# Ledger of designs, part 75: peptides against a protein of PDB entry 4DOW

Target 1, 157 residues: chain A of PDB entry 4DOW
Amino acid sequence: TFSWVGRPLPNRKQFQQMYREICMKINDGSEIHIKVGQFVLIQGEDNKKPYVAKLIELFQNGAEVPPKKCARVQWFVRFLEIPVSKRHLLGRSPPAQEIFWYDCSDWDNKINVETIIGPVQVVALAPEEVIPVDQKSEETLFVKLSWNKKDFAPLPP

## One batch from the design tools (peptide; made by RFdiffusion4, then SolubleMPNN)

Design b2_p20_1_s1 (from b2_p20_1, 8 letters changed)
Fold by OpenDDE base, seed 4:
Structure b2_p20_1_s1 (fold): chain B 157 residues (1-157), chain A 20 residues (1-20)
Amino acid sequence: as target 1 above (157 residues)
Amino acid sequence: SAPTNLLVAPKSFVPKEKWF
């Protein structure tokens, strides 16, 4: 179950009410709050790892009946989501914890919040920094580069 | 509400290339 936290933010978008925070109630009865700017895991295809995204907007879509709780996201891609024929462009074998900023606009960036599995920690690193691979950081994902379907590139400063 | 297998993120892949 998802519910809005706080008052709607001022905006002039047609059919939308924007929010800063949403509450996710899990089966335990406990609650997890996620905010714009945080990272989440999103339900993927069957037998596939969850997608990774950064929340950029939280909004209620009043154009739908009933209104739906939605989010706009910045997508990340896992290395295994990159076409096999282009993986060599990275020039190295990345650890499983590495993800890449998806620098394309061909994917729909609107999701239903019901697809959110939960929050996840994403840490940006400089290219020269080593990704720590240990049990303590196993759940943390790391990003160094962007992927634009043609090549990898350093993240902008 | 909780996540459901009926809802999947709207990603699209290039059909001519292999994705895993």
Scores: peptide ipSAE 0.024, ipTM 0.608, DockQ to the pose 0.101; fails the geometry check
Fold by OpenDDE base, seed 3:
Structure b2_p20_1_s1 (fold): chain B 157 residues (1-157), chain A 20 residues (1-20)
Amino acid sequence: as target 1 above (157 residues)
Amino acid sequence: SAPTNLLVAPKSFVPKEKWF
């Protein structure tokens, strides 16, 4: 179950109510609060690793019937999501924890919050920094570069 | 509502050929 936390943020969108935070209730009765700006895991295809995204907006879409709780996201892409024929462009074999900022507009960036699995830690690193690979950091993802379907590039500002 | 295994992110429906 997902529920809004706090009052709607001021905005000019006629059929949208924007929020800063959403509450996710888990089966054990505990609650996880997720805020705009945090990173989340999103349900992917069956037997595939979940997608990774940064929340940029949380909103209720009143134009739909019934109204839906939605999020606008910045997508990341895992190395294994990149076509095999283009992986060589990275010039190295990345650790499993590395993800890439998706720098294209061909993906819909609006999701239903019901697809959110939970929060995840994403750490941005400088190109010269080494991604730590230890058991304590296995749940942490790291990003150094963007991917625009053509090449890898430094992270956007 | 809780997360459902029936819903998938929009990017999952993007044809693979778009990567090439």
Scores: peptide ipSAE 0.026, ipTM 0.592, DockQ to the pose 0.100
Fold by OpenDDE base, seed 1:
Structure b2_p20_1_s1 (fold): chain B 157 residues (1-157), chain A 20 residues (1-20)
Amino acid sequence: as target 1 above (157 residues)
Amino acid sequence: SAPTNLLVAPKSFVPKEKWF
């Protein structure tokens, strides 16, 4: 289950109530608080790894019946989500922990919060920085570059 | 996960059990 934390934020969007934080309760009774600006794992297709995204907005969409708890996200992509014909453009074989900032607007960036699996740590690195291969960092993902469906580019500021 | 040949646009799916 998902519930809003705190009072709605002031906004100018019709039929929407914006929030800074949401609480997700898991089957074992544990609670996880997720805030705008954090990174999350989102349910993907069967037999595939979950998607990675940064939370940009948390909002209740009052235009829907019933109102739905939603999020607007900035997508990341895994290397294996990039077309096979384009992977050579990276010029290297990335480690499993590397993800890429998706720099296109063709994807719907609105999700239902119920598709959120949980939080994840994402660390931005400079191109020359080495991704740690420590076992303790297995839960951390790293981003150096963006992907715009044409080529890889330096990470946007 | 198996590699994809095309860039697959993410979308909302039926919720499954949470991992965290």
Scores: peptide ipSAE 0.024, ipTM 0.603, DockQ to the pose 0.117
Fold by OpenDDE base, seed 5:
Structure b2_p20_1_s1 (fold): chain B 157 residues (1-157), chain A 20 residues (1-20)
Amino acid sequence: as target 1 above (157 residues)
Amino acid sequence: SAPTNLLVAPKSFVPKEKWF
């Protein structure tokens, strides 16, 4: 289950109540708090790994009936989400931990919070920095580049 | 929880969130 933490933030969006933090109550009864600005794993489609996203906004959408707890996100893409025909543009074989900032506006960036699996650590690296690939660091994802469906590009410093 | 499906919409200007 999901519940808002704290009072709604002031905003000018009609029918939307914005929040800074949400609480996830997981199966064992423990609670996980997730804040705007953090990174999350989102339930993917069948036979696909979870999606990765950064939370930009948390809001209750009162325009829907019934109202829904939603989030606005910045998407990342896994290498295997990139079309096979374009993967060669990277010029290297990335480790499984590498993700890419999705620099395109063609995807809906609104999600239901119920699709959130949990938080994940995402670390930005310079292009020359090496991604640690030891099994102990497997839970951490790393981003060096953006992907805009045409090519890869360096992230600004 | 319901799986997330990416919905494709017409491209429009969306301000980028700041980089890390």
Scores: peptide ipSAE 0.023, ipTM 0.573, DockQ to the pose 0.062

Design b2_p20_1_s3 (from b2_p20_1, 9 letters changed)
Fold by OpenDDE base, seed 1:
Structure b2_p20_1_s3 (fold): chain B 157 residues (1-157), chain A 20 residues (1-20)
Amino acid sequence: as target 1 above (157 residues)
Amino acid sequence: AAPTNMLVKPKSFQPKSLWF
């Protein structure tokens, strides 16, 4: 179950109400609040790992019938989501915790909030920084580079 | 490997240039 937290934010978009925060209530009765700017896991395809995204906007789309709770996101990609023919461009075998900033607009960046599995921690690192691979950091994902379907590029400082 | 299909504490770190 998903419900809005707080009052709607002022916006210029017709038929939309924007929010800063949404509440997830899961089966055990616990509640988790997720805010704009945080990172989330999005339900993937049948036999694929969840997608990773940063929440950019939370909004209710009043143009739909019935109105839908939605989000605009910035996508990340996992290494295995990159075409096999392009993976060699990384020049290394990344650890499982590494993700890449998706620097393309060909993906629909609107999602239904019901596809959100939960929050996840994402840490940006400089290229020279080593990704810590220990049990204490196993829940954290790391990003060093962007992917634009042509090549990898360092993230800006 | 990083856990999937589970909830973790919502924390993040990014340079200001990466925020929208």
Scores: peptide ipSAE 0.013, ipTM 0.538, DockQ to the pose 0.043
Fold by OpenDDE base, seed 4:
Structure b2_p20_1_s3 (fold): chain B 157 residues (1-157), chain A 20 residues (1-20)
Amino acid sequence: as target 1 above (157 residues)
Amino acid sequence: AAPTNMLVKPKSFQPKSLWF
């Protein structure tokens, strides 16, 4: 179950109420609060690793009946999501924890909050920084580069 | 509540490489 936290933010978007925070109710009764700007795992296809995204907006879509709780996201891609023929462009074998900023507009960036599995930690690193691959940081994902379907590029400062 | 298995990305990637 998902519910809004706080009052709607002022906006001028038609049929939308925007929020800063949403509450995710877990089966055992505990709650996880997720805010705009945080990173989440999104349910993918069966037996496939979840997608990674940054929450850009949280909003209720009043154009639908009944209204739906939605989010706009910035997508990331895992290395293994990149086509095999393009992976060599990275020039190295990345650790499993590395993800890439998806710098394309061909994906729908609107999701239903019901697809959110939970929060995840994403840390941006400079290209020269080493990604720590230890059990303590195994749940943390790291991003150094963007991917635009043609090449990898450093993240802008 | 359990998340829904809704697809939000196109199926243009190597499917087998995405397995857990």
Scores: peptide ipSAE 0.022, ipTM 0.608, DockQ to the pose 0.143
Fold by OpenDDE base, seed 3:
Structure b2_p20_1_s3 (fold): chain B 157 residues (1-157), chain A 20 residues (1-20)
Amino acid sequence: as target 1 above (157 residues)
Amino acid sequence: AAPTNMLVKPKSFQPKSLWF
């Protein structure tokens, strides 16, 4: 169950109410609050790892019947989501914790909040920094580069 | 601790199945 936290933000978009925060109620009765700017895991296909995204906007789409709770996201990609024929372009074998900023516009960046599994920690690293592999950081994902379907590049500022 | 609130421009998502 998802519910908005706080009052809607002022905006001029018709049929859209924007919010800063959403509450995800879990089966055990606990609640997780997720804010714009945080990173989340999105439900993937069956037997696939979840997608990784940064929340850019949270909004209720009143143009739909019934209104839907939606989010606009910045996508990341896991190394294994990159086509096999292109993986060599990285020039190294990345650890499982490394993800890449998806620098393309061919994907739909609007999602239903019901697809959110939960929050995740994403840490940006400089190119020369080593990705930690200790158990304490096992749930943390790291990003150094972007991927634009053609090549890898340093993260944009 | 490295920054976790990095500035990221919004991008579009494609289902993972499209990569296989």
Scores: peptide ipSAE 0.026, ipTM 0.602, DockQ to the pose 0.045; fails the geometry check
Fold by OpenDDE base, seed 5:
Structure b2_p20_1_s3 (fold): chain B 157 residues (1-157), chain A 20 residues (1-20)
Amino acid sequence: as target 1 above (157 residues)
Amino acid sequence: AAPTNMLVKPKSFQPKSLWF
């Protein structure tokens, strides 16, 4: 179950009510609050790991019937989501915790909030920084580079 | 069944920086 937290934010987008925060009530009855700007895991396809995304906007889409709770996101990609033929462009074998900023506009960035599994921690690192690999950081994802379907590039400052 | 990512150009602006 998903519900908006707080009152709608002022905006000029017709048929859209924007919010800062959403509440997820999970199966055990506990609640998780997620805000714009945080990172989330999105339900993957069959036999695929969850997608990783940064929440850019939370909004109720009144243009749909019935209205749906939605989000606009910035996508990240896992290394294994990159085509096999292009993985060599990284020039190294990344740890499982590394993700990449998806710098393309070919993906729909609108999602239904119902596809959100939960929050996830994403930490930006400089290219020379080492990704920690220990029990304490296993659930944390790290991003150093962007991927634009052509090559990897350093993240803009 | 959750929807999958479609190959459609986003209509809204996407920040190019990891930080707001």
Scores: peptide ipSAE 0.019, ipTM 0.609, DockQ to the pose 0.050

Design b2_p20_2_s1 (from b2_p20_2, 14 letters changed)
Fold by OpenDDE base, seed 5:
Order: C-alpha cells, then sequence, then structure tokens
Structure b2_p20_2_s1 (fold): chain B 157 residues (1-157), chain A 20 residues (1-20)
C-alpha cells in the first residue's frame, strides 16, 4: 500500500498533484518513507534484478481514471543490463556495485509507485575514486559514468 | 514482491548500523 505524506506541493501542472514524500506499507506492516531526490529500486522484468532510479517527482495523475500515484525518475543502468556487444567499451570489469547514469530519453521515465521495491543508497564518485568493498559499503551502489547507448562518458552536470 | 521489499528494508537497516 502506498500513501502520500504531507500536503501537495505548489505546481502549475494540470491534473497533477505533486508531493515530496510517499509512504510504503510492506508485508509485515512496517512502513518505509521515500522522498523526492532519493534513489529507489524498481521491480525488474522477466526475473531480472531490480532497476535503479532516482526519484525526480512524485505526483498523483488525475488525468487517469482512476487517478494513479506516479513518479518521474532518472534511470540508471546496471552493467549487465548493457548489451553484451557494448560492454567492452567500458574498458574494465566493473564491480557489481557500479551502476551508470542512463543518458537517453528513449526510456519512459514515468512509473507507477507500486513498482517501487524500496530505497537504495547511491553514491557518485569521480572516475579516479575507488569503489570501496568493505562491510559498510556492501549495500551501496556507486556511479562514476553515464551510458548513452553509444559510449560511456563522465557524469552529466 | 513484498518479500523483496522486506529484504530491502533489512538491508537498509544493516547499512544504517554499519554507517552509524
Amino acid sequence: as target 1 above (157 residues)
Amino acid sequence: SEEIKKQIEEMEEKLKKALS
């Protein structure tokens, strides 16, 4: 179950009410709060690992019947999600914790909040910085580069 | 799935403890 937290934010978008935070009630009855700007895991397809995304907007889409709780996201891509034929372009074997900023507009960046699995920590690093592999960083994902379906590049501004 | 959500929550808790 998903519910909005707080009052709607001021906005000029017709048929949309924007929010800063959403609450997820999970199976054991516990609650997880997720805010705009945080990173989340999104349900994968075909038994794939969850997708990674940054929440840009949380909004209720009143144009749909019935209204839907939605989010706009910035997508990230896991190395194994990149086509096999293109992986060599990285020039190295990335750690499992590395993800890439998806720098394309071909993916729909609107999701239903019900596809959100939960929050995840993502840390941006400079290309020369080493990804730590200690106990503290085990559950943290790291991003150094972007991927635009053609090549890898430094993170966008 | 709800089970995955629970696992994520547990992971977050472990992370918080490790970073505290």
Scores: peptide ipSAE 0.050, ipTM 0.635, DockQ to the pose 0.030
Fold by OpenDDE base, seed 4:
Structure b2_p20_2_s1 (fold): chain B 157 residues (1-157), chain A 20 residues (1-20)
Amino acid sequence: as target 1 above (157 residues)
Amino acid sequence: SEEIKKQIEEMEEKLKKALS
């Protein structure tokens, strides 16, 4: 169950009410608050690992009947999601925790909040920084580079 | 909240396994 936290933000977008925070209710009744700017895991297709995304906007889509709770996201991609023929361009074997900023617009960046599995920690690192790989940090994802379907590049500012 | 902390820890463990 998802519910908005706080009042709608000032907004002029037609058919949209913008919010800064949403509440995700857990089975036992406890609540997890997720804010714009945080990272989340999104349910993938059958037999696929969850997608990683940064929340850019939280909004209620009034164009739908009934209104739908939605989010706009910045997608990330895991190394194994990159085509096999292009993986060599990285020049190294990344740890499983490394993800890449998806610098393309071909993916729909609008999601239903019901597809959110939960929050996840994503840490941006400089290229020279080492990604820690241990049991303690296994749930933390790290990003150094972007991927635009052609090549890897430095992370956008 | 201790309950929220517990839920987050459990979620993180599940996420860890899902991404492994």
Scores: peptide ipSAE 0.040, ipTM 0.637, DockQ to the pose 0.036
Fold by OpenDDE base, seed 2:
Structure b2_p20_2_s1 (fold): chain B 157 residues (1-157), chain A 20 residues (1-20)
Amino acid sequence: as target 1 above (157 residues)
Amino acid sequence: SEEIKKQIEEMEEKLKKALS
């Protein structure tokens, strides 16, 4: 179950109400609050690991009946989501915790909030920084580079 | 699918443990 937290933000977009925060209620009755700017895991397809995304906007689409709770996201890709023929371009074997900023516009960046599994911690690192791989850091994902379907590049601003 | 349901449940449990 998802519900908006707080009042709608002032905006001039027709049929849209924007929010800063959404509440996700899980099975044990506890609640998790997720805000714009945070990172989340999105449900994948069958036999696919969850997608990683940064929340850019939270909004209710009033053009639909009933209105839908939606989000606009910045996508990240896991190394295994990159085509096998292109993985060699990284020049190294990344740890499982490394993800990449997806620098393409071919993916729809609008999602239904119901596809959100939960929040996840993502830390940006410089290329020379070492990704820690221990039990305390296993739940944290790290990003050093972007992927634009052609090559890897330094992170955008 | 059964696989997607399983991975969601596993991640939810991991998140609960990490947030508690």
Scores: peptide ipSAE 0.030, ipTM 0.616, DockQ to the pose 0.039
Fold by OpenDDE base, seed 1:
Structure b2_p20_2_s1 (fold): chain B 157 residues (1-157), chain A 20 residues (1-20)
Amino acid sequence: as target 1 above (157 residues)
Amino acid sequence: SEEIKKQIEEMEEKLKKALS
């Protein structure tokens, strides 16, 4: 179950109510609060691993009947999601913790909040920084580069 | 949901295994 936290933010977009935070309640009664700017795991398709995304906006879409709780996201991609023919462009074998900023607009960046699995920690690193594999960071994902379907590049500013 | 909890736990475990 998902519910908005707080009052709607000032918004000029018609039929949309903007929010800063959403609460997801699970069966055991515990609650997880997720805010704009945080990274989340999105339910994968079929047997795929969850997708990774950064929350850009949280909004209720009043144009739909009934209104839907939605989010706009910045997508990230896993190395294995990149076409096999292009993976060599990285020039290295990335660790499992590495993800890439998806620098394309061909993917729909609007999601239903019901697809959110939960929050995840993502840390941006410089290219020369080593991805740690210690116990403290074993659940942390790291991003160094962007992927634009043609090549890898430094992260957007 | 319980499925959400399960997926989170599975993801965490997969990450741990990949780094072990």
Scores: peptide ipSAE 0.046, ipTM 0.663, DockQ to the pose 0.045

Design b2_p20_2_s2 (from b2_p20_2, 13 letters changed)
Fold by OpenDDE base, seed 5:
Structure b2_p20_2_s2 (fold): chain B 157 residues (1-157), chain A 20 residues (1-20)
Amino acid sequence: as target 1 above (157 residues)
Amino acid sequence: SEKIKEDIEKLEKKRKEALS
């Protein structure tokens, strides 16, 4: 179950109410609060690793019936999601903890908040920085580069 | 829920198309 936390933010978009924070109630009854700017895991299809995204906006879409709790996100991609023919462009074999900033606008960035599994830690590193070996996969993720479907590049601003 | 399933399938399709 998801519920809004706090009062709606000022917004000029018709049929939308924006929020800074949302609360997840999980099976054991505990609550997790997630805020705009944090990173989350998003559910994919069966037997696939969860997707990673940064929350940009949280909003209720009143244009839908019933109203839908939504988020706009900045996507990350995993190395294995990149076409086989283009993986060589990285020039190295990335560790399992590495993800890439998706630097394209050709893809809808809206999700249903109900697809959020929970928060995740994402750490930005310079290319020369080493990913710690003591970090377990899927617990802390690291990003050094962006992917724009053509090449890898330094992280965007 | 069925709605969640639909949204996941929709996302999966769009993601695959975008990353291809």
Scores: peptide ipSAE 0.587, ipTM 0.933, DockQ to the pose 0.760
Fold by OpenDDE base, seed 2:
Structure b2_p20_2_s2 (fold): chain B 157 residues (1-157), chain A 20 residues (1-20)
Amino acid sequence: as target 1 above (157 residues)
Amino acid sequence: SEKIKEDIEKLEKKRKEALS
């Protein structure tokens, strides 16, 4: 169950209400608050790893019946999602914790908030920094580079 | 819900097409 936290932000878009924060209630009754700017795991198929995204906008689409709670996101991609023929462009074998900033606008960046599994920690690193791999950091994801379907590049500013 | 399943399927399709 998802519910908005706080009042809608000022918005010029018709039939949309923008929010800063959303509350996710899980099965054990506990609540998790997620804000714009945080990173989340998004549901894929059952046999797939969850997708990773940064929340850039939370909004309710009032034009739909019933109104739909939505989010706009910045996508990340996992190494195994990159075509086999292009993986060599990285020049190294990345650890499982590494993800890549998707630097393209070739598909919709809107999701249903109900597909959010929960928050996740994503840490940006410089290329020369080592990704820590220990029991405490196993749940943390790291990003060093962007992927634009042609090559890997330093992270955007 | 069925709507959520549909949204997931649509996302999977679009993502695979974009990343291919």
Scores: peptide ipSAE 0.583, ipTM 0.933, DockQ to the pose 0.729
Fold by OpenDDE base, seed 3:
Structure b2_p20_2_s2 (fold): chain B 157 residues (1-157), chain A 20 residues (1-20)
Amino acid sequence: as target 1 above (157 residues)
Amino acid sequence: SEKIKEDIEKLEKKRKEALS
């Protein structure tokens, strides 16, 4: 169950209300608050790893009946989602914890908030920094590079 | 719900197409 937190932000879109925070109620009755700018896991197929995204906008779409709670996200991609023929462009075998900033506009970045599994920690690292791989940080994901379907590139400083 | 399931399926389809 998802519910908006706080008052709507100023917005000029006629049928949309924008928010900075949403509350996710989980099975044990506890609540998790997720804000714009945080990273989330998004549901995929049961036998696949969840998708990773950064929340850039939270809004209720009043053009739909009933109104739909939506999010606009910045997608990340996992190494194994990159075509086999282009994986060599990375020049290394990345650890499982590494994800890549998807730098393309060819794909819809809107989701139903109900597909959000929960928050996740994503840490940006410089290319020369070592990704720590230990049991303590196994739930933390790391990003060094972007992927634009053509090549890998360093993240903007 | 069925709507959520549909949204997930649509996302998966679009994602595979975009990244292929």
Scores: peptide ipSAE 0.587, ipTM 0.933, DockQ to the pose 0.721
Fold by OpenDDE base, seed 4:
Structure b2_p20_2_s2 (fold): chain B 157 residues (1-157), chain A 20 residues (1-20)
Amino acid sequence: as target 1 above (157 residues)
Amino acid sequence: SEKIKEDIEKLEKKRKEALS
């Protein structure tokens, strides 16, 4: 169950109410608050690893009946989602915790908030920094590079 | 929820197409 936290933010979009924070209620009754700018895991197919995204906007879409709680996101991609023929461009075998900033706008960045599994920690690193792979960092994902379907590139400072 | 299932399926399809 998801519910808005706080009052709607000012916006100029028709049929949309924008928010800064949403509350996710878990089975045991506990609540997790997720804010714009944080990172989340998004459900895919059952046999797939969750997708990773940064929340850019949280909004209620009043154009739908009933109104739909939505988010606009910045996508990340996992190494195994990159075509086999292009993986060599990385020049290394990345750890499982590494994700890549998807530097394209070629598909819809809107999701249903109900597809959010929960928050996740994403840490940006410089290319020369080592990604920790111990138990302490297992739940943390790391991003060093962007992927634009053509090549890998350093993240902007 | 059937709607959620549909959303997941749509996302999956679009993602595969975009990343291919």
Scores: peptide ipSAE 0.587, ipTM 0.933, DockQ to the pose 0.703

